# Designs tried in a protein design run: peptides against a protein of PDB entry 2AUS. Part 96

Target 1, 323 residues: chain A of PDB entry 2AUS
Amino acid sequence: ADIKREVIVKDDKAETNPKWGFPPDKRPIELHIQYGVINLDKPPGPTSHEVVAWIKRILNLEKAGHGGTLDPKVSGVLPVALERATRVVQALLPAGKEYVALMHLHGDVPEDKIRAVMKEFEGEIIQRPPLRSAVKRRLRTRKVYYIEILEIDGRDVLFRVGVEAGTYIRSLIHHIGLALGVGAHMAELRRTRSGPFKEDETLVTLHDLVDYYHFWKEDGIEEYIRKAIQPMEKAVEHLPKIWIKDSAVAAVAHGANLTVPGIVKLNAGIKKGDLVAIMTLKDELVALGKAMMSTQEMIERSKGIAVDVEKVFMPRDWYPKLW

## One batch from the design tools (peptide; made by RFdiffusion4, then SolubleMPNN)

Design b2_p16_4_s3 (from b2_p16_4, 6 letters changed)
Fold by OpenDDE base, seed 4:
Structure b2_p16_4_s3 (fold): chain B 323 residues (1-323), chain A 16 residues (1-16)
Amino acid sequence: as target 1 above (323 residues)
Amino acid sequence: SEEDERILAYIREYLE
């Protein structure tokens, strides 16, 4: 569940100048693309890297990056951040994932036993990365947030699973099969969620992108390509946010750390060391950074570094220097 | 408009 984060207001009188910045809903199409993220329905077959390369070719882009690798055989939600938004993928890499998986059992198991054993895999599990993974093959814990059995048809078990980033569903299914005593393998896998990106009206195919780009370039119709690309701010919806004064925006956009006086409002529950999104009062992403204080410290203190700014997204000229 | 000028300035600086 998207944890609804409480918003704590520090400065209820803070206003924003409507003349400054480019809110996500007011970006010209070219600017929207430069700060865009595609919720791609990755087809089965190609690698995530091939798909990113194809998107760059289709949309005539120099840079793009994906929000977390899908295996070649895996379809579904692949966020692809474009151009100036490319670095926003760092917010998506640690985000939770949801999959629908088809597990094929290598023997007959009573349905009640299947349900009972699969429920035992909810919570913290020990996994070893597969051989094909570039990740060091160290044993690690991962969270399985939930397992929802959708259908059991003999030896075929269709289930929804919510997992911590870097949980290997293939390995999970292998271990479930071992626990059932008959063995199992992953027959099919689709990713249905990657952080804030899910299967919804924003999900688009590579074919959709080809068509929509054509409608824009050849017919002058931007509506489709505009709708197919989400603002980069979508990619940080799951992060705790800090909203800053207009007077602080330019400094942060130049790479200055956020100090406590610049904060207008913030989410509850920020801890020291958390990845946070620094936002304008118009909900524009300025930067990502590491919280140097808790929410409580940011409320109680009058001074100090609140956020160590790691990645700036906003151009330096969207807001004036007010110092 | 002032908005159009900002858009144009952005395009020139970042997209051209």
Scores: peptide ipSAE 0.000, ipTM 0.293, DockQ to the pose 0.019
Fold by OpenDDE base, seed 1:
Structure b2_p16_4_s3 (fold): chain B 323 residues (1-323), chain A 16 residues (1-16)
Amino acid sequence: as target 1 above (323 residues)
Amino acid sequence: SEEDERILAYIREYLE
């Protein structure tokens, strides 16, 4: 997930007007909230939907959405996109996830055998969705990127696991238990990462949000609430990016597809069909879209549709119409 | 709303 993508420059002379747009670091607090994402530490107990409803009430918001459901009993990283940023959660749905899980074994197993068997579950696994899942109960392959055993205490195994989106840790633990021959169940689960959101200084509780909102509204202190809310651009850090000319921004903000002449720089390794973030030269998110060309095609071609724009985030008036 | 009261009760019970 932290793979620094190479940046290829097509136009090294392209400049941006500092008077246009609102860079993430220069947004007034109200505008920052309108284009914000909270890295919430979801408590155990409530549903992800209940927590989103609470955030809307606490912060007096009309709209919000979460970047991937956590079960009621599961705590940890829940990205919550606010107001005009609500749609950015779609960038987080396909993102990799990390969890810390406590697995309880139903029998005694030598530690060496536990370690050996768990290592075999790194890679591709076949999963069946839980009965209560809205997802069609089809067998599906998912990637386990890594398993790191943190602690083994008799029948309790604490481990970190990185997984492809939509991997069911409960099912993984069940299969590990079967492979060990004794059976197992998931005792505890915490999500420690959702794409670019992780357990760091940006992680905040519902209690923090109550306090920080109070400090802003009653005491006029913006610092806490500003730090508690990340710019929406954070939610697309893991995506390949295309940076566009100032002259192309307004057209894309109006829903026009990005054409090749509008590209200033882009990440390497874009494939046709990839979800990409269209950025200004000030690192403002303009839109999400589907790549219609590879990086190589976008470099070699002088014309054509580079990105099919699916979701616009930038207001139409931040940049002038230059068409 | 009854939902508001449940949320306030939850905040008080789990966050106070």
Scores: peptide ipSAE 0.016, ipTM 0.549, DockQ to the pose 0.095
Fold by OpenDDE base, seed 3:
Structure b2_p16_4_s3 (fold): chain B 323 residues (1-323), chain A 16 residues (1-16)
Amino acid sequence: as target 1 above (323 residues)
Amino acid sequence: SEEDERILAYIREYLE
């Protein structure tokens, strides 16, 4: 997720026309909303689906989607992609997550033992999905990237945990409790990160959205609603990127696969089968697709399909047809 | 719709 990717330049002479497209920072407010993602602080109580429905009502939207379900009782970071950006949430599903969890132990355990045992859960763990999950209940491995104990108060353990997508914190806590020999359950859970979205100045509540929309519609003040909505490009920051020529943008925006001659620069470490973001030279998201070549193959080859385009986001008219 | 009523009820309870 946080892997810094080297940028390899394939065509150092490629230029972009400043009159074409709409860079993320230059979208009119209506267009910004149409291609936006809200970093929502989901309240405890409602489902993620209910919260998406409320956002649609508050902002008078036809479509929206969330970047990964939070249980009703779980609060925190829920990316909500809007309108034309709705499908960008697929980029967030495989992204790493961070949580702050309160674990309650069912018996007394020395602090040193708690710390030692929890450290053993960093790395690969075996999990069984809960019965209520739409996922087939099979044993699977998941990565725990880190566990940071924040506070221990008797039987209550507050900790931060970074995990691979689809890791169940409730199951992790259950297994920690078993390893401690006393048992444990999840008392509280908050999601503090979903890929590139985290607890920062971009995090907004449903109340903020109501107020900010009112300020825009009734008072003509766009600043607040503009800041409350991130450009859809934020939702792909964690993906490997391929930047393309202006002449290739319109073809990709019409659903054509990206061919090797269209590539200007790309991230290192792309493998065949990876989800990649196709970008303009102005860092506009054109499309998501599946890499059909590695980075090395895209550099060495002069022709061929580099990316199988799966989802187009850019309108067809932002760049001219140059074919 | 029943969904709209739930949304309205929640807005009234938590946002008003």
Scores: peptide ipSAE 0.021, ipTM 0.660, DockQ to the pose 0.090
Fold by OpenDDE base, seed 2:
Structure b2_p16_4_s3 (fold): chain B 323 residues (1-323), chain A 16 residues (1-16)
Amino acid sequence: as target 1 above (323 residues)
Amino acid sequence: SEEDERILAYIREYLE
């Protein structure tokens, strides 16, 4: 998620009309909620589905969805997309995750050996899905991006781990314990990151949401609930982006594929088949789609379908039809 | 509803 993507400008003369659209920072509170994502601190105990149901009740919403299941006993970062933004969670499902885990060893192991063996688990690992997973129990590879040991206290090892989506930390700890020769289990787990969402000032509890909604509805104070909800555009920060002309926005908002002439600027390193975010020049999310060209092809070609539009978010009337 | 009672019980147990 922290990869700064280069921006290549294709049309340096393209301007945007300030009267069209609703930039993420300028949405009325009701519209902000309709296109919002909460960086929720999920408590231990409930399922991710129960927590989403509670958010819907607290905020009086018809629809919401989460950006990747946490087990009932696992706390921490759970992105919850609201109302019209609900489907933006599709961008978060494949995103990398970070956890802080407490591993308990079943025997005494020298600290130097713990550090050496845990370092060997950085990279590609073979995992088996948990027995409780509805996923077919096929062997699969997953990437461990990094392991950072935070503390070793006898048989207790506190560590930070960055992983590919769908990596099972419980299984990782089990395999580390086997490699150490004494066995181990996961004592505690907290998710500290889900793509662009992390433990920061945007992290809020269910209690915060109750209070902030009450301040808005009873006291007329919208500031707290506004800050507690991120714009849906936050949920696509980690994706490669393509920025389009004002004249192309309404067509894409109607479900038309993005053609090469509509592109103003784009990120470097887009490959054919990548999930990309189509943005306005005001950084509004228009749609998610599949790249049909590389960045290089989108620069070199004058015509053709650049993006197969899969999911539209922007209303059809925010920009005028100019085609 | 039984679901409402579970939500209320959870709020009391974990948010109070």
Scores: peptide ipSAE 0.017, ipTM 0.598, DockQ to the pose 0.096

Design b2_p16_4_s4 (from b2_p16_4, 9 letters changed)
Fold by OpenDDE base, seed 5:
Structure b2_p16_4_s4 (fold): chain B 323 residues (1-323), chain A 16 residues (1-16)
Amino acid sequence: as target 1 above (323 residues)
Amino acid sequence: SAADEALLAYIREYLA
């Protein structure tokens, strides 16, 4: 999410018709909900699936999905994609995560030793998935991007940790405890970030959603529920993007692969095989797909399939057919 | 490193 991506312009004369589409900030409230993602503060206790079921009930929705399971006891950032946006969660699964964890040590350790040993766990670590995981229990490498110790109170260590997707903080704490020679366990865990979703003004509770839905349905006040739901485009902010001509939008919305002539601008550093977001010039998400070319190939070539379109989000009628 | 030793200890305890 924090990777600044350069934007390379391929067609500097390309314009967009302001009458076509629905930019993320210009959607009617019903349409905004249909293409929305909630940055939910998941309470401790319920499963992520129970919370999604409650959101569907509160907001009277047919479909919703979450951007990565939190354990029942774990609180914090749970992105919940709504209705037509439900499948955007696939973009959030591989995204980095941040947590605040409370580690309890099983013996006394000097603070200097705690700090020194925890610093050694930044970088590549080997993990085994826990027994309860549906993931095959094989050894795997994961990245710890950073460890920030927030507080040390005797045997209690509060720390922030940024990790690669699917890193188990419980296992990390167990290994730290072994390295300290006294053992340790995870006392508390909160997720503070999931890709582009973090603890900010967009974070809302289940209680907030109940109130905000009531204000809309009974009082006619849409402002609160509008602010509580993010556009689905937020869920792809961390992906490399390709922006396309208005004339290419309807074809891609019908499931056609993106060809090189349709590209207006693109991010640097796209590799063949990368998951990419196909965007309009108004920053509307058209589709997710697999890059079939690098950024360099998309610049140099005049023709060919640039993106294999895997999932369309945009309705077919937002842009006219120009083929 | 202490991390590598902890990993080796974990392997011995849970993968042996």
Scores: peptide ipSAE 0.018, ipTM 0.577, DockQ to the pose 0.015
Fold by OpenDDE base, seed 4:
Structure b2_p16_4_s4 (fold): chain B 323 residues (1-323), chain A 16 residues (1-16)
Amino acid sequence: as target 1 above (323 residues)
Amino acid sequence: SAADEALLAYIREYLA
């Protein structure tokens, strides 16, 4: 998520009409909710599905979805996409995750050995999915981006870990325990990051949501519920972006593929096959799609399909049809 | 590496 992507401008004269669309910061509260994502602090105990069902009840919603399952005992960052934004979770499923884990060792190990062995688990690891996983139990590689030991207290090791999506921290801890020669298990786990969503001022509890919804519906105070819900555009911050002309927005919103002439600016480093976010010049999410060209091809070519549009989010009427 | 040995041990315990 923190990868600063260079922005390449193709058309420096492209303007946007301020009367068209609804920028993420200017949506009426009802529309903001319809295109919202909650950075939920999932409590320990309930399943991620139960928590999503509770949010739907609290906020009187028809649809919601989460950005990647947390086990019942696992707390922390659970992005919950609302209503029209529900399918933006597709962008979050492949996103990197961060956790704080408490590992309990089954024997005494010198601190220097703990530190040395845990450092060897940075990089590519092989994992077998647990039996409870819907994923077929096949050996697979996963990346551990970093391990930061926070505290060592005898047999208890508190650490921060950044991982590729679908890395099992329980399995990682089991392997670390084997490497240490004493065995280990996961005592506690909290997710501190899911792509662009982290532990920050946007993190809210189920209790906060109850109160904030009450303040809005009974007291007419929108401020709290507005702050508790992030715009759906937050859920795509980690993706490479392509910004399009106002004249192209309605076509893409109708499900047309993005063609090269519609591009105003784009991130560097897009590869063919990448998931990309198609944005307006007001940073509104129009659609997600698969890049059919590299950034370089999108710059050099005058025509062709740049993005195969897979999922439209923007309503068809936010921008006029100009074709 | 200790990580590779642990992986091999895991493979032997759970895949053999």
Scores: peptide ipSAE 0.018, ipTM 0.583, DockQ to the pose 0.015
Fold by OpenDDE base, seed 2:
Structure b2_p16_4_s4 (fold): chain B 323 residues (1-323), chain A 16 residues (1-16)
Amino acid sequence: as target 1 above (323 residues)
Amino acid sequence: SAADEALLAYIREYLA
């Protein structure tokens, strides 16, 4: 998520009409909720599905979905996409994750050996999904981006770990324990990051949501519930973006593929097959799609399908049909 | 509702 992507401008004269659309920061509260994502601090105990069901009840919502399952005992960052934004979770599923884990060793190991062995687990690791996982139990590689040891207290090792999506920290700890020769288990686990969502001022509890909804409905105070809900555009911050002309927005919102002439600016480093976010010049999410061209091809070509549009988010009426 | 009571009980037990 932290990769600053260069922005390449194709059309420096492209303007946007301020009367069209609803920029993320200017949505009425009801519309903000309809296109919202909560950075939830999931408590330990409930399933991610139960927590989503509770949010739907608390906020009186028809639909919601989460950006990647946390086990019942695991706390921390669970992005929950609301109502019309529900499908934006597709962008969060493949996103990197960070955890703070407490590993308990089953024997005494010198600190220097702990540090040396844990450093060897940075990079590509071989994992097998747990027995209870709905995922096919095939051996697979996963990337560990970094391991940061925070504290070592005898047999207890507190560490931060950044991982590729679908890396099992429990399995990582088991393998570390085997490599140390004493065995280990996961005592505690908290997710501190899920793509663009992290532990920051946007993190809210279920209790906060109850209170903030009450303040809005009973007291008429919308400020708290507005702050507790992020715009759906937050859920795509980590994706490469393509910004389009106002004249292309309605067509894409109707499910038409994005063609090269509709592009105003785009991120560098898009490859064919990448998941991309199609944005307005007001940074509104129009759609998610699959890149059919590289960034370079989108610059050099005058025509062709740039993005195969897979999921539309923007309503069809926010921008006029200009075709 | 019994579900709201269960949520409130859970909040009180685990989030207090």
Scores: peptide ipSAE 0.007, ipTM 0.468, DockQ to the pose 0.099
Fold by OpenDDE base, seed 1:
Structure b2_p16_4_s4 (fold): chain B 323 residues (1-323), chain A 16 residues (1-16)
Amino acid sequence: as target 1 above (323 residues)
Amino acid sequence: SAADEALLAYIREYLA
C-alpha cells in the first residue's frame, strides 16, 4: 500500500475547469456522505454484516458495504463504503492487511528460538483455508510482508504482521506453533490496517457515529460527521491512477472505455490486467477499471483502449458532454 | 512505539 508511484505527465498543458465536478474537499455534506467511506473501529462481538447494518440505521442509509470481513471476535479497522461509494470496496478486498495478534504457545520455548522461527515465516507461506470459510479448501501461497514481535511474556507472544489479502492469521499462528514444536493458538486479533485505512485520527467507533449524526441533525453541526467520513477517493489511494482530460470525463462516466488520447498523466508501473483508478485532474474518482495496456504502451501509443471500465462512480452530469 | 502501546492497551482493555 505504501508504494510511492512515479507520475508520468503526457500532456503538461492540460487544464481543468474549476466549475465542473465536485472535488473531495468541496462536496456538500449530503454529497460527501453519498460518496463516503468510514474507517470504522469494529468492536469485538458483532459480525461485519451486523456492524454495516447498524451504520445504515444510524446514518439513515439505503446501501453500504465493507472492505473485507472481520470475524466476530476480531476488532479494528473495517472500511465501510456508503451509498454511491459502496462498490469502492472492490479496491480494498485485494489490498494488504496488517494485524496485531496475540499467540498463545502450548509449551515453554526459549525467546531466541521464538524470534528465530517467527522470522522464517516472513515471505511466502502455504495455507489451507479454514473449514468455516466458503472458499474452496485448496492449498495456496500467501505473502507475509513482515513480522514484528512486540512483546514476549512467557507463552504469550504479541506481534504485528503485514500480510497479503486473504492470509489467515489463525493458520499462520498454528504453523508457527508447529514449527516451534509445542503448538500454538490465536488468543486475540486486531486489524490495524486495510490498504490505505489504518489506525489514525480517521478511525471512529459506532458510538462516535451516533453522536456525530445527532450533532448534525439536531444541533446543525456538520463538522464531526464530515470528519468521520472519508471521501471515496481515500479507498483507491493504494491503486495506480490515470488522470484524464475534462473532455474524457463525461464519456467514462457514461461507461465508455478510456482511450489513450484522454490520458493527461498516469502512474508508472501499470501492467496489463492491473486494477486502476481513473481520476479527474481535480483528483475525483471517475471509475475503476482493468488496464488493457502497460504504462509504457499508454505513453508510446497514440490510440487504443487504455482501460476497460468496470465500475463507474461519478454521476454523468458532473462534467459536460464534449463529444 | 507510543501508538503500539496505546493499541496494546486498547487490545487488553477491549478484548479482555
Scores: peptide ipSAE 0.000, ipTM 0.358, DockQ to the pose 0.057

